# Peptides against a protein of PDB entry 3S8F, part 252

Target 1, 157 residues: chain A of PDB entry 3S8F
Amino acid sequence: VLTLFVAVPSLMTAFTVAASLEFAGRLRGGRGLFGWIRALPWDNPAFVAPVLGLLGFIPGGAGGIVNASFTLDYVVHNTAWVPGHFHLQVASLVTLTAMGSLYWLLPNLTGKPISDAQRRLGLAVVWLWFLGMMIMAVGLHWAGLLNVPRRAYIAQV
Target 2, 166 residues: chain B of PDB entry 3S8F
Amino acid sequence: DEHKAHKAILAYEKGWLAFSLAMLFVFIALIAYTLATHTAGVIPAGKLERVDPTTVRQEGPWADPAQAVVQTGPNQYTVYVLAFAFGYQPNPIEVPQGAEIVFKITSPDVIHGFHVEGTNINVEVLPGEVSTVRYTFKRPGEYRIICNQYCGLGHQNMFGTIVVKE

## One batch from the design tools (peptide; made by RFdiffusion4, then SolubleMPNN)

Design b2_p24_8_s2 (from b2_p24_8, 17 letters changed)
Fold by OpenDDE base, seed 3:
Structure b2_p24_8_s2 (fold): chain B 157 residues (1-157), chain C 166 residues (1-166), chain A 24 residues (1-24)
Amino acid sequence: as target 1 above (157 residues)
Amino acid sequence: as target 2 above (166 residues)
Amino acid sequence: VEVFMQLLSETMLREFLTVYALLL
């Protein structure tokens, strides 16, 4: 009965982050509806990683509502849908945030900035990770809808 | 300056909250539609029933696999299935094509899964509880039962078969 | 399809509107 009310704090948190990003982008000179996005520091893996994690978390969050719905959960429960969901939550947001945190933390721990080569490598890592995660997640969700079971090495489909 | 920044952030938050709620409608609608088009529909389930897992093998309708399939009416059957480490009983489960089958599934040991390939039958089986699913097999043949809940060392090999006869 | 759409309209939509009304 109160399922959507439970989601409200999470929505507030997630979109507060988005609001912060918009504010930051506009402070960096971005204008218009989308210009603020381009103004964000996309050349910094410490920034890109958490943002990509957030992007993955959005559909994952929507899936969370599905998983919490009795009727809809019956359709997806213990299918490949579930792994698809938590890979968006854990392996995307949490993992990418951790990666991004390291890209920020490491320079502080060493007292030296990362090299340009390291920065570029970091960007490649987080983008490739995100791409791979999205492909896998979409595949798992799709497989789940086709009633492919989780925790089984065989399936009809 | 900080006050202005706070007001600006608040305005953005309000906008994003409104957007989020709007998008939530879209997302849920899309998901619901997708799920509806990719499912065989809702399987009617019975009310919550309890059973003693310690005695379910010795007495009651699950005790004798030879008596597991019970005709309850014209073209209606109840099948009492045990999911255990590591298999199903009876195995195979033999049912007629086109008959309405009510599966009463429970476990004497740990939690198992009961996932029937080619169908939308997919339930967890908890010791002490009876899972009830109703299904009508329209096509004859063999349907594999897969345990999709980890139940121990032999989990990956835990399979059953439903044989639908003409 | 009809069952799921009904659930969406009768249950989820009602909750969505309630939350929306509270927040906006």
Scores: peptide ipSAE 0.011, ipTM 0.721, DockQ to the pose 0.040
Fold by OpenDDE base, seed 2:
Structure b2_p24_8_s2 (fold): chain B 157 residues (1-157), chain C 166 residues (1-166), chain A 24 residues (1-24)
Amino acid sequence: as target 1 above (157 residues)
Amino acid sequence: as target 2 above (166 residues)
Amino acid sequence: VEVFMQLLSETMLREFLTVYALLL
């Protein structure tokens, strides 16, 4: 019930954020249907992290609707699907947003900008984190659809 | 300047909202596809049924494992299964191939899982509630029951077996 | 399968809208 209730507002929020990103990209000189994406500050880990989190949240959010569906929950409940969903929501969106916030917050609190080396390292960390989370999530969702049980070390599939 | 910016953002918001709605329908379609391809063979046949977990071992259809498999009609059976810390009863569960089996599963202690490997049977078992699942085993052999809900120190070793006879 | 998908989609949509309407 709660999931379905928040689904529409969440989608609206997510796509409003996307709209803001498009506006920002176009303001930065991006043109065309996708040119605005390239114009975004992909060199800033404080930007990249939460954006990657949002990308991970898309399939996670869809999974949330699945999990909230009575009929579909029967298929996925207590399977590897569930931890896959959690890792997208918590380990990608929340964690990456926190990382991004940290990359913004610390320089502002200290009054010192991050070095170029720190920036590059931050980008590497965020991208590698995202990649790892996507691999794990895809694997867990796939396993879940194959009826691999959650909280079991063995499965007959 | 702010007004112009807001107007521009609004235009983008409209487009993205339209896209959002389209994606919603795509997700619904994908969900439907997933359900259609993964629910075959298992019919949730249960209604809300309550039992007293404190007495379920002493009285009623779950009390005697030897009487747990009840023939209810020609090629139809009801199996009363207890999931407990840490196992299942009866164990093994013996049923005929091709018979319509109604599993009625409950717990005398804590929440357990009832996941039959090789099938789509996968339900949580709550104390005080009866989980009902209808299934027909088309292939003879042994099917392992696994607990997929953490239930204590012995959770990882909590297994049962369904033996489907020709 | 197609009929089932259609029915499921319609059901989910109705449930979604119903819950949303009830909570608003």
Scores: peptide ipSAE 0.015, ipTM 0.694, DockQ to the pose 0.041
Fold by OpenDDE base, seed 4:
Structure b2_p24_8_s2 (fold): chain B 157 residues (1-157), chain C 166 residues (1-166), chain A 24 residues (1-24)
Amino acid sequence: as target 1 above (157 residues)
Amino acid sequence: as target 2 above (166 residues)
Amino acid sequence: VEVFMQLLSETMLREFLTVYALLL
């Protein structure tokens, strides 16, 4: 079984992206261990959205390793844990990346920059989306550990 | 310039790798703690066993629900369970409290789930394969079996019952 | 639970370390 080794490309990508973010933050004047984070363009929804997606992807990736492991999957399989996992992966990373892409793409396609109001609204949307996804994901993972079944309208608790 | 950027990125990757490694242990610890406090542990499974799903209803230990519960030793039983569209056989499954129960579960038709409420029994049931789960019911009462794998139009109504007698 | 914890420590942790070691 080489299932866990499938995680290698994902981890490599995650580290590369994180390194790129730190590099970018430092280029923007960030200093110290964490100062580079503050220097990133948090006022741009095209940046914030995919970054928040990545943040959600980290615990999702860890959960993916759990789900791919025979012994641990026995505990979590077909429980609410599983939908918790893929909501972090699909509804967080993929969706937020798509949102971020649109915030960049549409202004470029139309030739019209987004207004300040649209920018602020965009920031609110992606942060609220992220918050909602995190709450739901934590709840689903917790419920899964309590043996709440997947694909059933009833629960043990 | 690209070379300098590459070296810088590699240095940061090493740092993030170290951080990720540390966080991995934290996550494992948290998962272990949560599972220890909220689950009854892993139920040992038997060896991989195969059956013919086309004949399992006509011959063999799953064919007669009246003979599905077999005593194999002192306070030890084997229960041959069929998960089918859309129910379980036998239903109810009657077992004694405190006995070691080995469930042998298979399907004559499509993939089903076998999730027993109030327990950590949760397995997929594949046609042609026998799922083996060992469990001891410490408390008497009724335990509902839920199908947690989509199996067709009647999936949502597919339930069974285990009755644990004193 | 004890069996589970043992399996986690002996098998799963080793797999995680192996994967990360390959990335180093």
Scores: peptide ipSAE 0.014, ipTM 0.715, DockQ to the pose 0.042
Fold by OpenDDE base, seed 5:
Structure b2_p24_8_s2 (fold): chain B 157 residues (1-157), chain C 166 residues (1-166), chain A 24 residues (1-24)
Amino acid sequence: as target 1 above (157 residues)
Amino acid sequence: as target 2 above (166 residues)
Amino acid sequence: VEVFMQLLSETMLREFLTVYALLL
């Protein structure tokens, strides 16, 4: 019940952010159904990180509903699926948002903009983190569906 | 300028909110579908049964591991299992192949897990409550029981065995 | 349920990859 209470506001928030992104992208010259996405500032790690976090949060959010389902939870409960879900939500969305926040915060606190090299490095870090998290998350979810137990070093497959 | 931006933002928000609501209903529909199809391989009893964890070892159906397996019908058995720190009783649990087994699982101490490898049996065991799981073993052999809920220093070594006889 | 969940997972993955590909 509590999960479902959180799910609705979370979805609303996520899609309002998406709405803002679409607006921004269109203001930047993006056209069509998806052209606005490409028009967003993908060269800024402070932007990319939270957005990637949000992208990871989409399957994680769906997974949250799955975990809250009485029927579907019979399959995934206390399996590797659950850590997979957690890592998407915390280590993807929260962590990437924090990383992105730092890329914004530190330059503003110091009054010094990041160098181009630092910017590129930041992009690399964020993308690599996201990629790694997605690989791990997919693996954990898959393992969970194969009934690999949580909190055990033993795997039946 | 601000008014124009506001109007534009609202238009996009309305669209995305509508999409959000649609997705919510899709998820609910998926849950409903799974409920309707009864595709869960483990059938819970659906009723909450309580026991006194302080006396469950001394009296009642869990008190004697030698009498833990009870035949309730021609091809039906009830197995009274205790999950404790750090193991299961009876151990091994011996049941016949092809019989419908009803596991009645409780704990005398802390919360444990009851995860049977090779099956979809996976439940948490709470002191004071009886977890009920129904399953039919179609293949003979040994099935390992794993505790997948942290229960203390010996958690990682907490295993049991179900022996399915031909 | 396992088959259903697998299908769901695969579908979600495909959707994710599609969105990701649009960003490339």
Scores: peptide ipSAE 0.007, ipTM 0.699, DockQ to the pose 0.050

Design b2_p24_8_s3 (from b2_p24_8, 17 letters changed)
Fold by OpenDDE base, seed 3:
Structure b2_p24_8_s3 (fold): chain B 157 residues (1-157), chain C 166 residues (1-166), chain A 24 residues (1-24)
Amino acid sequence: as target 1 above (157 residues)
Amino acid sequence: as target 2 above (166 residues)
Amino acid sequence: VEAFMKLLRDTMLEEFLLVYAKLL
């Protein structure tokens, strides 16, 4: 029971970030239930990258609850499920946030804005990264549910 | 303007926090339901059992691989398995089809995995602890044991076999 | 984005159901 309560601060943090995004989107003219999402600056890789990371982090967080549950962990522990979880948490959120941070930080450090070509390239990079990561993560989770072991080069399935 | 913005932010935060709490309750409820209603797929674990990893090879039920399979009753066996760097003993493990097998698994050295392909047997094996797994093999044949916990340079080659005989 | 979010939600639900089914 106490272990599950540890999820409370994490959920609070995650949804607080979502609240900030909603506020930002509405400030940019977005209206309605989903209109605020469209109003966010999706043309900026410094924004898109961490947001995509957050999107990947959602199923990863849900998986975290599974991994922390005694009975459910028995099903997924030391299977490909766990690497799938890791790739959503580290290789998606953390990595994409780092990428996004660079797209903001470098222009500020150099005092030079990124070119339009660089911006477009940045968008391509983060979207392709996210797409590839989602494909891999889904595959790993699926394999995990099929009892494919982690840290093994062979499996029956 | 700042005051309005602050109030708006608080309103959104409150809404999302409420949603967060609601989702938390949903998840907890689902977990609780699963725990309360579904136990058939979970291998029964025994009570915490300790063993001295420094002597487990010399004395006790794990010391002699030839005596590792012990019949404890009609169609009931206990198998004392050692997971070590880098293999399992006994190897192969021979058990009858349809018998209830209680695996007592421990390690004399480092942490290993005990993952039996084609089954839901998947446990970590810790030195100083005895992992207890109960399983009944319904189909005869060979079942591969895979170490799914990194245990050293030979980890990738650490395999065992369970032979289920008719 | 909306379609993607729906997909994520559905996928999450499916994952939970699959895990629960394995516990049956």
Scores: peptide ipSAE 0.000, ipTM 0.723, DockQ to the pose 0.303
Fold by OpenDDE base, seed 2:
Structure b2_p24_8_s3 (fold): chain B 157 residues (1-157), chain C 166 residues (1-166), chain A 24 residues (1-24)
Amino acid sequence: as target 1 above (157 residues)
Amino acid sequence: as target 2 above (166 residues)
Amino acid sequence: VEAFMKLLRDTMLEEFLLVYAKLL
């Protein structure tokens, strides 16, 4: 009940953030249904990291609803599904948001902008992190649905 | 100027909230699909049952592994299983093929897992609580029980066996 | 309908929808 209660404001928050992004993209010259996405600052790791975190949070949030559902939790509980969910929520959203925040915070604290090389490296790190997390998360969720146990070195599959 | 910006933001928020609502229904549909495809198998049986973990080894139906398998009716059995550090009792658990088995599982020490490979039997076992699951083994053979809840240094080697006899 | 209602209860979706409706 608590999880589902929290799910509503969480969804509202997430989509409010998306609304803010659309507004920002349109202010930057984006037009049409999806043109505003392309207009966003994809060259800035401080922007890209949190956005990728949000993308990872979507399936993670859906998984949260599953985990909070009595009948479905019986299927997925203590399987590889659960680590998959955690990695999407913590290692994707939280971690990427922290990374993005750092890319914003450090230049502001030091008063020095990041170099172009640092920027490009940051983008590479964030994208590779996201890719790795998605691969792992998909694998863990898949394994979990096949009843691969959590916290065991063996599996029935 | 700020008023215009706020109005514009509000318009986008309304659109995204509508999208959010639509996605909610998508999630509901996915949940429904998952339930429809995974409703068969192990059925949780009974209500919450409490036991004293400090005495469960000395008295009661879990105390004697030789008496752990109890025939409760024609082709019906109750199996009283202890999950402990680090194994299961009785081991092996011997049951007949095609019989309706009610597992009553508890722990005398810490939280353990009870995951039977080849089945959807997968429950946590809490000291002081009895986990109850109902299952019918349709195929004879050996089914391994594994612990999927960390319970100490020997957790990774905590195994049991269910032998289903033809 | 009964199966649907059971699904809602088992997943707490009814409560979720009620909260959602209240917040909208």
Scores: peptide ipSAE 0.000, ipTM 0.690, DockQ to the pose 0.038
Fold by OpenDDE base, seed 5:
Structure b2_p24_8_s3 (fold): chain B 157 residues (1-157), chain C 166 residues (1-166), chain A 24 residues (1-24)
Amino acid sequence: as target 1 above (157 residues)
Amino acid sequence: as target 2 above (166 residues)
Amino acid sequence: VEAFMKLLRDTMLEEFLLVYAKLL
């Protein structure tokens, strides 16, 4: 019940952010239904990181509803599914947001902009992190559906 | 200029909020559909049964592992299982193939897990409460019991075995 | 590094590992 209650404001926040992104993309010259996405500043790791975090949060959020469901939770509870959910929420959204925040914060604190090389490296780090997290998350969710137990070093499969 | 931008943002926000609400209802509907169509494999929750974890080892149906398997009817058994730090009692649990087994599981100490590999049996075991799980083993052999709830330093080594006899 | 080392000392890691080893 509590999880479902929290899901509402979380979804509202997520879609509000999406609205802001659409507006920003359109201001940057994006056109059409999806053209605004391409117009976003994908060359800035401070932007890319939290956005990728949000993308990872979408399936994680859906999983949260599953985990909060009485009957569906029976299938996934205390399986590798749960760590998969956590890694999407914490290791994806929270971590990538923190990473992105640092790419913004440190240059502002020091007054020194990051070099182009640092920017490119930052993009690589963020994208690789996201990719790795998605692979791990998919694997954990899949393993969970195959009844691989949580908090165990062995499994039947 | 800021005011114009603000109004534009609000317009987009309203649209996305409406979309979000719609999606919320879709998700709820999907969950409801799933629950309605895929409940056959879910073990129903039994009635809440309480026990005293401080005495469960000394008296009652869990006290003697030799008496843990009780035949309650033709091809029907009740197994009284203790999950404790760090193992299961009795171990192994011996049951006949094809029999309906009712597991009554409790703990004398802390919360444990009772996850039987190769089955859909996966429950948490709380001290002071009895977890009830009903299952029929169709295949003979050994089924490993895994603790999937952290219960202390020996948690990773907490295993049991169910032996299904022909 | 110093903070990390202090944390290790404060957490009594050695004692933990000894207890853990006894349970293996």
Scores: peptide ipSAE 0.000, ipTM 0.701, DockQ to the pose 0.014
Fold by OpenDDE base, seed 4:
Structure b2_p24_8_s3 (fold): chain B 157 residues (1-157), chain C 166 residues (1-166), chain A 24 residues (1-24)
Amino acid sequence: as target 1 above (157 residues)
Amino acid sequence: as target 2 above (166 residues)
Amino acid sequence: VEAFMKLLRDTMLEEFLLVYAKLL
């Protein structure tokens, strides 16, 4: 029960960040229901990385509800589902946020802006990371539903 | 200027809050749907049962592997399983096909897993606590038991077998 | 919903959003 209450601050964080993104996008000239999304600085890896992390966090959060449910956890507990959840939450959100933070922090610490080549490389890194993490996470969740065990080198299927 | 910014932010927050609430209801509905349509095979949690892990090997129903399978009624059995570092006892566990089996699983040492391949049996085994799982094997054959909770250096080699006889 | 909205208003979310928007 207490674990489900953690959903409250998580939702608060989610819509707060979303609201901030919409505000920022509209400040940058975005119009309409979705035009503000396109107006966001998708050319900046410091922005893209944490946003992709947030996108991965959404299904992870939904999975968190499943994992916290007694009845549903019986199905998924100690299966590949669990590490799938972890990789969405830690290896996606936390890691991508850290990456994004570095793309902002290092230029500020050194006083030198990143080159265009570095920027493009950074974008490639974070998008590839996100893609790989999504593939792995989906695979792990799927495997978990097929009763592939966690913490075992062998599986039924 | 600051006031305008606050109003704008508030408007966006309200919109996204409404969306989040809507999504919450969707998730609840999906969970409800899943529970309504996929309740078959869910084993309800039994009553909390405690044992002394320091004596469970010396006395009680887990002490003798040869007496671990107990017939409790017509086509009903209770199997007292011990998960330990690093294996299971009895091993193999022999049960008849079509019988209702109640597994009573505990540990004398550390936390282990009890995952039976080909079934929905998947429980953690805690020292001092008895895990209860009810299952009926419809098909004869061998079912592998896997430890899916890290329990030490020999964790990866910790396996057991359930033999279902016709 | 109203209680939740009140909670949001009682927090420093507006300031956070402003700072975040400026950092973007």
Scores: peptide ipSAE 0.000, ipTM 0.707, DockQ to the pose 0.025

